# Designs tried in a protein design run: peptides against a protein of PDB entry 3B8E. Part 55

Target 1, 230 residues: chain A of PDB entry 3B8E
Amino acid sequence: PFLIFIIANIPLPLGTVTILCIDLGTDMVPAISLAYEQAESDIMKRQPRNPKTDKLVNEQLISMAYGQIGMIQALGGFFTYFVILAENGFLPIHLLGLRVNWDDRWINDVEDSYGQQWTYEQRKIVEFTCHTPFFVTIVVVQWADLVICKTRRNSVFQQGMKNKILIFGLFEETALAAFLSYCPGMGVALRMYPLKPTWWFCAFPYSLLIFVYDEVRKLIIRRRPGGWVE

## One batch from the design tools (peptide; made by RFdiffusion4, then SolubleMPNN)

Design b1_p13_4_s2 (from b1_p13_4, 10 letters changed)
Fold by OpenDDE base, seed 5:
Structure b1_p13_4_s2 (fold): chain B 230 residues (1-230), chain A 13 residues (1-13)
Amino acid sequence: as target 1 above (230 residues)
Amino acid sequence: IENVNIRLFAIRE
């Protein structure tokens, strides 16, 4: 998000504080819950990792985590961001290069895509209104990410949802996201303004996409072991 | 500007 903010010179889609809330608040308990996941049913049929040749973090894992799933997460967040700004009169094309004027406190006549002028205060309200839905979008997409991380090869339907700690992690993550979004004073403390409940649904297609994508990937791995997809 | 203010308030629930 921050790289696109710099390269495209768009208004800040996700604040530093909200990023910290993701990394330290919502991600920790779910990540710990994976340590309690049951082993896959076919684990004893697989060759052990060779510690001399096989890295714990290999190119395939990096590609999956950052190159594929991470990109889908970012796309989901930016989708929500662009939808909110478009509803407020700022079409995506108009946002390119707008950051400099957007962040200038002395410019109170920034025009939207329809020629309407926005004061600095109005612009900051809509910007901070985007931060919370972006954050929530990441949390909703992380539901799917956490679930797909339960297994490397078996389908989630084969593995099941027996890990009660993981289920607790999903609820904790969601409850914390709701708390940060709707608790009084969060607008001042964290620059996280309340969002309409409908904005939670903006992430659902991307969450579903991650889930379907990974299940298809795992299906391919099961049918063609040792392929480049593994 | 008046319409913008109404929309801004409508986003917050």
Scores: peptide ipSAE 0.012, ipTM 0.484, DockQ to the pose 0.019
Fold by OpenDDE base, seed 2:
Structure b1_p13_4_s2 (fold): chain B 230 residues (1-230), chain A 13 residues (1-13)
Amino acid sequence: as target 1 above (230 residues)
Amino acid sequence: IENVNIRLFAIRE
């Protein structure tokens, strides 16, 4: 998000404090919970890998897959960001290059896509209103990410949801997201303004996309063992 | 200004 902010010169989509909440808050428990996931049912049926050839290829493929998933997650966040700004009169194309004027406190006549002028205060309210939904979006897509990370090859439907620690992690990150979003004072303390509950649903298409993507990937792996997708 | 306020409230409430 920050890279796009700099490159495109758009208003800041996600605050630094919010990023820290993701890195230190919502990601820690879920990540640790994966260590307690049960082994895949077919692990003992797999042939030994060639340590010289298969390791490098698999690492590249895994890195690529996680990179792609990360991009989908980022797209989900930006989607929410653009929707919020568009509903407030700032279409995505209009945001390009707007940062300089957006962040200038002395400019109180920044025009939106419809010619309406926005004061500095109004712009900052909209900006900070984007932070919480962006954060929540990341949490929602992380649900799918965490679930798909349970297995390498087996479908989630085959593996099941037996890891109680993982389930706890999902609830913990969700509870934290709700706390940061709705607890009084968070707007002042963290620049995270409350959002309507409907904004939680903005991430659902991307969460589903991540889930479908990985299930298809795993299906291909199961049908073509030793292929380039593993 | 009125339109801006309405839009801001539409997101928060």
Scores: peptide ipSAE 0.015, ipTM 0.530, DockQ to the pose 0.018; fails the geometry check
Fold by OpenDDE base, seed 4:
Structure b1_p13_4_s2 (fold): chain B 230 residues (1-230), chain A 13 residues (1-13)
Amino acid sequence: as target 1 above (230 residues)
Amino acid sequence: IENVNIRLFAIRE
């Protein structure tokens, strides 16, 4: 998100505080949950055929898969960002290169895609209104990520929800998201303005996409063991 | 399209 902010010169989609909340608050419990992952019945019990080559190959493939999932997560966040800004009159194409004028407090006549002028204060309100749902979108997408992380090969339906720590992680990150979104003072303290509960559903298509992507990937692995999609 | 205030209100509340 930050790289796209710099390259495309768009208004900041996710603030530094929200990024910190993701890294320290949202990602920590999932990472711990993965450490206590219940062994997958077929893969985790398999000894590497070649301990030198198979370990390196598996680490590379896992890194690639999680990298792809991370890209889908980012796309989900940006989707929510663009939807909110579009509903406020800023179409995606109009946001390109707008950052400099957007962040200038002395420019109070920045035009949206429909010719409406926005003051600095109004722009910051809509920007900070984007921060919360972007964060929430990441959390919702991470629901799917947490669920799929418990297995490398088996379907979620085959392995089941046996990791109590993972389940706790789902509730913890959801509670944190709700706290940051709706606790009084968060708009001032963290620049995270509250949002309607309906915005939580904006990320659901991408959460589903991650789930489907992983299930298809696992299906391919099961049908073609030793493939490059592991 | 509605004014800024109406749109902002519709998103936050």
Scores: peptide ipSAE 0.015, ipTM 0.531, DockQ to the pose 0.019; fails the geometry check
Fold by OpenDDE base, seed 1:
Structure b1_p13_4_s2 (fold): chain B 230 residues (1-230), chain A 13 residues (1-13)
Amino acid sequence: as target 1 above (230 residues)
Amino acid sequence: IENVNIRLFAIRE
């Protein structure tokens, strides 16, 4: 997100505080929950990793995590960001290069795509209004990420949702996201302004996409063991 | 856990 912020010179889509809330708040418990996941049914049929030849993080894992899933997550966040700004009069094309004027506190007549003038304060309210839904979008796509991380090869439908700690983690991160989004004073304390409940649904297609993508990937791995997708 | 962490870094970039 920060790279796009710099390259496209758009208003800041995700604040530092929201990033910290993701890293320390919503990711920790779900990540820990994976340690309590049941072993895949075929785990004893797999050869042990060779520590001399097999990297923990290989090119395939990097490609999947950063190049595929991470990109889908980022796209989900930016989609939500653009939807909110468009609903507030700023079309995506108009946002390109707008950052300089957007962040200038002395410019109080920044025009939106419809010719409406926005004060610095109004712009910052809209910006911070984007931070919360972006954060929520990340949480929603993380649901899919957490679920797909339960297994490497087996389908989630084969593995099931028996890990109660993982279910608790999903609930906890969602509850925390709701708390941070709707608790009075969060706009002042964390620059996280309340979002419309409808904005939660902006992330759902991307969460579903991640899930479907990984299930298809796992299906390919099961059908063609040792392929380039593994 | 490793996969989740790697993905999170990708989101931040």
Scores: peptide ipSAE 0.000, ipTM 0.266, DockQ to the pose 0.134; fails the geometry check

Design b1_p13_4_s3 (from b1_p13_4, 10 letters changed)
Fold by OpenDDE base, seed 4:
Structure b1_p13_4_s3 (fold): chain B 230 residues (1-230), chain A 13 residues (1-13)
Amino acid sequence: as target 1 above (230 residues)
Amino acid sequence: IGRTNIRLFAIRE
């Protein structure tokens, strides 16, 4: 999100506070929960990792995490961002290069795509209105991300949802997201304005896409062991 | 997002 913010010079899609809430709030318990996941049924049939050659973080993991799943997550967030801004009169094409004028507090006549002028205060309200739904979108796609991380090779349907700590983590991150989104005063304290409940559903297609994508990937791995997809 | 994903996948591995 921040790279696109810089390259495209668009209004800030996700605030620093919301990023911290993701990294320190919603991600920690789910991540810890994976340590309690049951071993896959075939794990004992795999050769142990060679600690000298097999890095914990390899190029394949980076490609999967950042290049594939991370891109789908980012697309989900940006989709929500663009929809909200479009509903407020700012079409995606009009946002390109708008950051400089958007962030200038002395410019109170920034025009939207329909010629309506926006004061600095009004623009910041809209920006902060985007941050919360973007955050919630990330949480919703993280549901899928957490679930797909339960296994490397087996389907989630084969593994099942037996990890109670993981289930707790899903509820915890969702409850925290709801708390941060709807608790009175969060707009002032965290610049997280409340969102319409409908915004929670904007991420569902992307969450489903992540899930389906990974299940298909795992299916391919199971059918063609040693392939480039592994 | 990327860091989260790496953490999740790295913990699994």
Scores: peptide ipSAE 0.028, ipTM 0.683, DockQ to the pose 0.786
Fold by OpenDDE base, seed 1:
Structure b1_p13_4_s3 (fold): chain B 230 residues (1-230), chain A 13 residues (1-13)
Amino acid sequence: as target 1 above (230 residues)
Amino acid sequence: IGRTNIRLFAIRE
């Protein structure tokens, strides 16, 4: 998100505070929960990792994390961002290069796509109104990310949802996201303005896409062991 | 997002 912010010079899609809430708040318990996941049925058939040759973070992991799943997550976040700004009069094309004027507190007549003028304060309210749904979008797509991380090769349907700590983690991160989104004073404290309940559903197609994509990938791996997708 | 993904995928390995 930050790279697109710089390259396209668009208003900030996701604030630093929201990023910290993701990294330190919503992602911690879910990540820890994976340590309690039941071993896959074929785990004893796999060779142990060679610490001298096998990197924990390899090209395949980077491709999966950034190039595949991360891209879908980013698309989900930006989709929500563009929809909110469009509903507030700022079409995606109009956002290109707008950051300089958007962030200038002395310019109080920034025009939207329809010629309406926006004060600095009004623009910042809209910006921070985007941050919360973007944050929630990330949480929703992280549901799928956490679930697909339960297994390396087996389907989630084969593994099941028996990990109570993982289920608790999903609930906790969702409850925290709701708390940060709707608790009074969060706009002042964290620059997180409340979102319409409908914005929670904007991420669902992307979350489903992540899940389906990984299940298809795992299916291919099971049918063609040693393939390029493994 | 990428860091989170790397962390989650690394845990499963």
Scores: peptide ipSAE 0.055, ipTM 0.742, DockQ to the pose 0.731
Fold by OpenDDE base, seed 2:
Structure b1_p13_4_s3 (fold): chain B 230 residues (1-230), chain A 13 residues (1-13)
Amino acid sequence: as target 1 above (230 residues)
Amino acid sequence: IGRTNIRLFAIRE
C-alpha cells in the first residue's frame, strides 16, 4: 500500500497506526497458531531440510508470499479503498498525482471528479474513513491466508480444521478488528473511524480467490510431484 | 502484507 502511495501519489490508503495494529495485533496469535498445526500425512516422506543449503525464506516463498498471495491481498485492500473514494466523488483516475494537493492544508478547494470542492478537513475525514475498511479488508483476506498456510501439499479439506489454537486466532483477530473499528474514541486515538458493516464483505471475493488459488496450486503439486510449482 | 505472508509461510515451513 505504501509503495503505491508513493509511486502513484495517491491519498494514503492505509495509515501507519493501522499497519502497526496489523503487525502487532491481528497477526501475532494467528502466526503463533501455525506452530501447533498437525503435521501433514506425507511429512515423513519428505527429506529433512538442509540448513546449510536450504534457506527458510527462499525465492519460491518470496514469490508466493509477495508476488502471488500478497498481490491478491493488496488488490482487495485497494478495491475497498477505491470504492470508498469513488463513493465520495473521487474516481481512481482522478487520484493519480492528487496526494500533493490532498495533503496540503492550505489548499481548501481540491476538486473531486465531479467538480465538488473539498476542504483539507473534509479530505482528511475521507482519508481516515478509508483506513479502517482497508484494515478490515486485510484481516478478512488474512483468514484465507492463515487457512492456506495450514498445509504445504495437502488440501485444507484433507487436513481439516482441528487446530483449536488456529480457530481461536481467527476469532481473536476478528474480535480485535471489530474492537478497533467500533470502539468509541478510536477515531481520536487511532484515526480509525467506524466503518459500515457492509465494508466487511468487500474482501470476501478476494479471500475466496486466495483460498481457491492455493487449493488449485496444491492440487497441481499432488498430481505432479517435483514440478516447478512445488 | 507481503511481510506478514512471509512470516506465516515461514512459520509453517
Scores: peptide ipSAE 0.056, ipTM 0.741, DockQ to the pose 0.775
Fold by OpenDDE base, seed 3:
Structure b1_p13_4_s3 (fold): chain B 230 residues (1-230), chain A 13 residues (1-13)
Amino acid sequence: as target 1 above (230 residues)
Amino acid sequence: IGRTNIRLFAIRE
């Protein structure tokens, strides 16, 4: 989000404080929960990792994390961002290069896509209105990300949802997201204004897409062991 | 987001 903010010169899609809440709040418990996941049925058929030659973070992991799943997650977040701004009169094409004028406190006549003028205060309200739904979108797509990380090869349906700590993690991150989104004072403290409940559903297609994508990938791996997908 | 994903996948391995 921050890279696109700089490159495209668009209004800030996600606040720094909100990013910290993701990194420290919503990611910690889910990550720990994976340590308690049951081994896959085929784990004993795999050779142990050689710590001298096999990197923990390899090209395949980077490709999956950033190149595939991360891109879908980013698309989900930006989709939510663009929809909110469009509903407030700012079409995506109009946002390109707008940051300079958007962030200028002395410009109180920034026009939207329909010729309506926006004061600095009004623009900042809209900007901070985007931060909360973007954050919630990340949490919703993280549900799918956590679930797909349960297994490397087996389907989630084969593995099941028996890890109670993982289930707790899903509830914890959701509860934290709801707390940060709706608790009074969060607008002042975190620049996270309350979101309409409908914004929770905006990320669902992307969460489903992540899940389906990974299940299809795993299916291909199971049917064609040693293929380029593995 | 990318760092989160790496963390999740790395912990699984």
Scores: peptide ipSAE 0.056, ipTM 0.741, DockQ to the pose 0.772

Design b1_p13_4_s4 (from b1_p13_4, 10 letters changed)
Fold by OpenDDE base, seed 3:
Structure b1_p13_4_s4 (fold): chain B 230 residues (1-230), chain A 13 residues (1-13)
Amino acid sequence: as target 1 above (230 residues)
Amino acid sequence: IEEVNIKLFAIRE
């Protein structure tokens, strides 16, 4: 999110502290999951496989899977970000390069995509309104990803320990999302304004799209093993 | 501006 903010010069989609929380949470759960998977694999794979090569391959596969999940989460967050801004008159194309004027306190007539003028205060309210749902959307997308992963990789997720860790991680992230969204003072401290519960559903259509995409991908792989989609 | 404010109010608590 921060990189896109810099490259595209769009209004800041999420506060720095919150981004750090997401990064820590997103990295911690996979790391723990990997640690337990390696432990369980070491117990089961007492067979004379070259342990170094098999571990490396497994780590790479897991890393790629988590990398993909992270990308999906980011896309979901940005989806929500763009939806909120679009509903407030700022279409995605209009946001490109807008940051300079957006962040200028002395410019009180920034026009949206429909010619409406926005004061600095109004713009910042909209910006901070995006922060909370961005984080919440990441959490919601994570739920969807877990469901997808459970349906796809029965072999990987059949390990009860991984499921428990993932579920625990989701609960922690959900609790954190609720805390950041609704705890008094978070709007001032983290620039995360409270979000109406209805906005928790903003990511659901996107999650469904991801689900459909993944299912289609699976079908293609099953029908054409060794194809470019693998 | 009023419409925008209403929209903002609709998405925030």
Scores: peptide ipSAE 0.021, ipTM 0.528, DockQ to the pose 0.019
Fold by OpenDDE base, seed 4:
Structure b1_p13_4_s4 (fold): chain B 230 residues (1-230), chain A 13 residues (1-13)
Amino acid sequence: as target 1 above (230 residues)
Amino acid sequence: IEEVNIKLFAIRE
């Protein structure tokens, strides 16, 4: 998200607080899952025919899968970001290169895609309003991971442990999202304004996308047994 | 495009 902010020169999609919350909260779940999958694969998976190559391939496959899921999560966040800004008059094309004028407090007549002028204060309110939903979107998209774990053809033990870790992680991140979104004073203290409950549903298409992605992946693995473990 | 309902701070409660 931050790289896209720099490259495209768009208004900042995520604040420092939300980035910190993602790094400490949402990103921990995939990391723990990866570590646990590697540990479980060493214990419960088929003994590698070639321990060196098979372990390396498995680690690469797991890392690639979770990396791809992370990219889909980021895309979901950006989707929510663009939807919010579009509903407030800023179409995605208009946001390109707008950062310089957007962040200039002395420019109070920045025009949106429809010619409406926005003061610096109004722009910052809209920007900060986007930060929380971006985080919430990531949380909602991660709910799909819980469903994916329930449907994975892992050992009962591996699946159970992953579910416990994910359930705890999802509970923590959801509680944090609710706290940041609705606790009084968060708008002033953390620049995270409360959002309508309906915005929680904006991420559902991307949750479904992750679910479909995983189902397709599982289908490919089932049709090509022996080559791709996970 | 003309029928797009532009809301000011539409996401806010």
Scores: peptide ipSAE 0.023, ipTM 0.542, DockQ to the pose 0.018
Fold by OpenDDE base, seed 5:
Structure b1_p13_4_s4 (fold): chain B 230 residues (1-230), chain A 13 residues (1-13)
Amino acid sequence: as target 1 above (230 residues)
Amino acid sequence: IEEVNIKLFAIRE
C-alpha cells in the first residue's frame, strides 16, 4: 500500500498507525491460533520423496501462495479506498498525482472530478474516512485467509472448523476492528474515523475470491498429487 | 472538524 502511495502519488490510503495496528493487533493472535491447529490427516500420510530438496520446494510454493493471498488482501483494501473516494467525487483517475496538492494545508480549493472544491480539512476527513475501511477490509479478508490456512490439501468443508482458539482469534480481530472504528477519540488519536456498517461488506467479494482460489488450488492438488501448485 | 465530518457523512448517505 505504501509503495503504491509513493509511485502513484495518490492520497494516503492507509496510515502508518493503521498498518501498525494490523501487524501487532490483528495478525498476531490469529497466527498463534493457527500454530495449535490440528494436523491435516492427509499431510501425515505423505512422506517427502527427497527430504533435502522437496522440503525446500514445498516451502517455496507455500510461501508463494501466501504471497498471492496478501496481494488479494491489498487489492481489496484499495478497492474499498477507491469506492469511498469515488462516492465523494474523486474518481480513481483523478487521484493520480493529486497527493501534493491534497496534503498542502494552504490549498483549500482542490477540485474533485465534478468541479467541487475541497478545503484541506474536508480532504483530510475523507482521507481518514478511507483509512478505517481499508483496515476493516483487511480484517474481513483475513477471515477467509485464516480459515483456509488451517489446511494444505483438504477442503474447509472436509476439515471443518474445530479449532476454538482460531475462532477466538477471529473474534478478537473483529472486536479490535470495531473498537478502532467506532470508539470515541480514534479519529484524533489514530486518524481512524468511524464508518457506516455498509463499508464492511465491500471486502466480501475479495473474501469469496480467496475461498474460491484456495478451494480450486486444493482441488488441483488432490487430483494431481505432487504438482507445482502444492 | 466534527461538524465537517457530519456534513460529509450526510452527503455520502
Scores: peptide ipSAE 0.008, ipTM 0.523, DockQ to the pose 0.018
Fold by OpenDDE base, seed 1:
Structure b1_p13_4_s4 (fold): chain B 230 residues (1-230), chain A 13 residues (1-13)
Amino acid sequence: as target 1 above (230 residues)
Amino acid sequence: IEEVNIKLFAIRE
């Protein structure tokens, strides 16, 4: 997200505090939960792997899969960002190169795509309004990511939801997202303004996309064991 | 935000 912010010179889609909340609040508990995940049913039945060949192949495949998931996650965040700004009069094309004027406190007549002028304060409100749903989008997408990460080959329907710690992690992330989104004072303290409840659903297509992607990937692995997708 | 949105919609119409 930060790279696109720099390259496209758009208003900041995700604040520093929000990034910290993601890194420390939403990633750590799930990561710990995954460490306590029950072994996949087929893992213990596998023969010992060749430490040289199988490790390298698996690392490459995992790297590609997580890279793709990360891209989908980023796309989801930016989609939410662009939708909110578009609803507030700033079309994506108009945002290109706007950052300099957007962040200038002395310019109070920045025009949107429809000729409406925005004061600095109004612009910052809409920017911070984007930070919250971006964060929520990340959390919602992470739901799918965490669910799919509990297995490598088996479908989530085969493995089931047995890890109570993972469930707790999902709940904690959701509770944190709700707290940051709706607790009074968060706009001032964390630059995260309240989110309309409907925006929670904005990320669902991307969460579903990740889920479907992983299920398809796993299906291919099951049907073609030893293939390049594993 | 609500006020801004109302104004924006008024401009769009």
Scores: peptide ipSAE 0.015, ipTM 0.494, DockQ to the pose 0.015

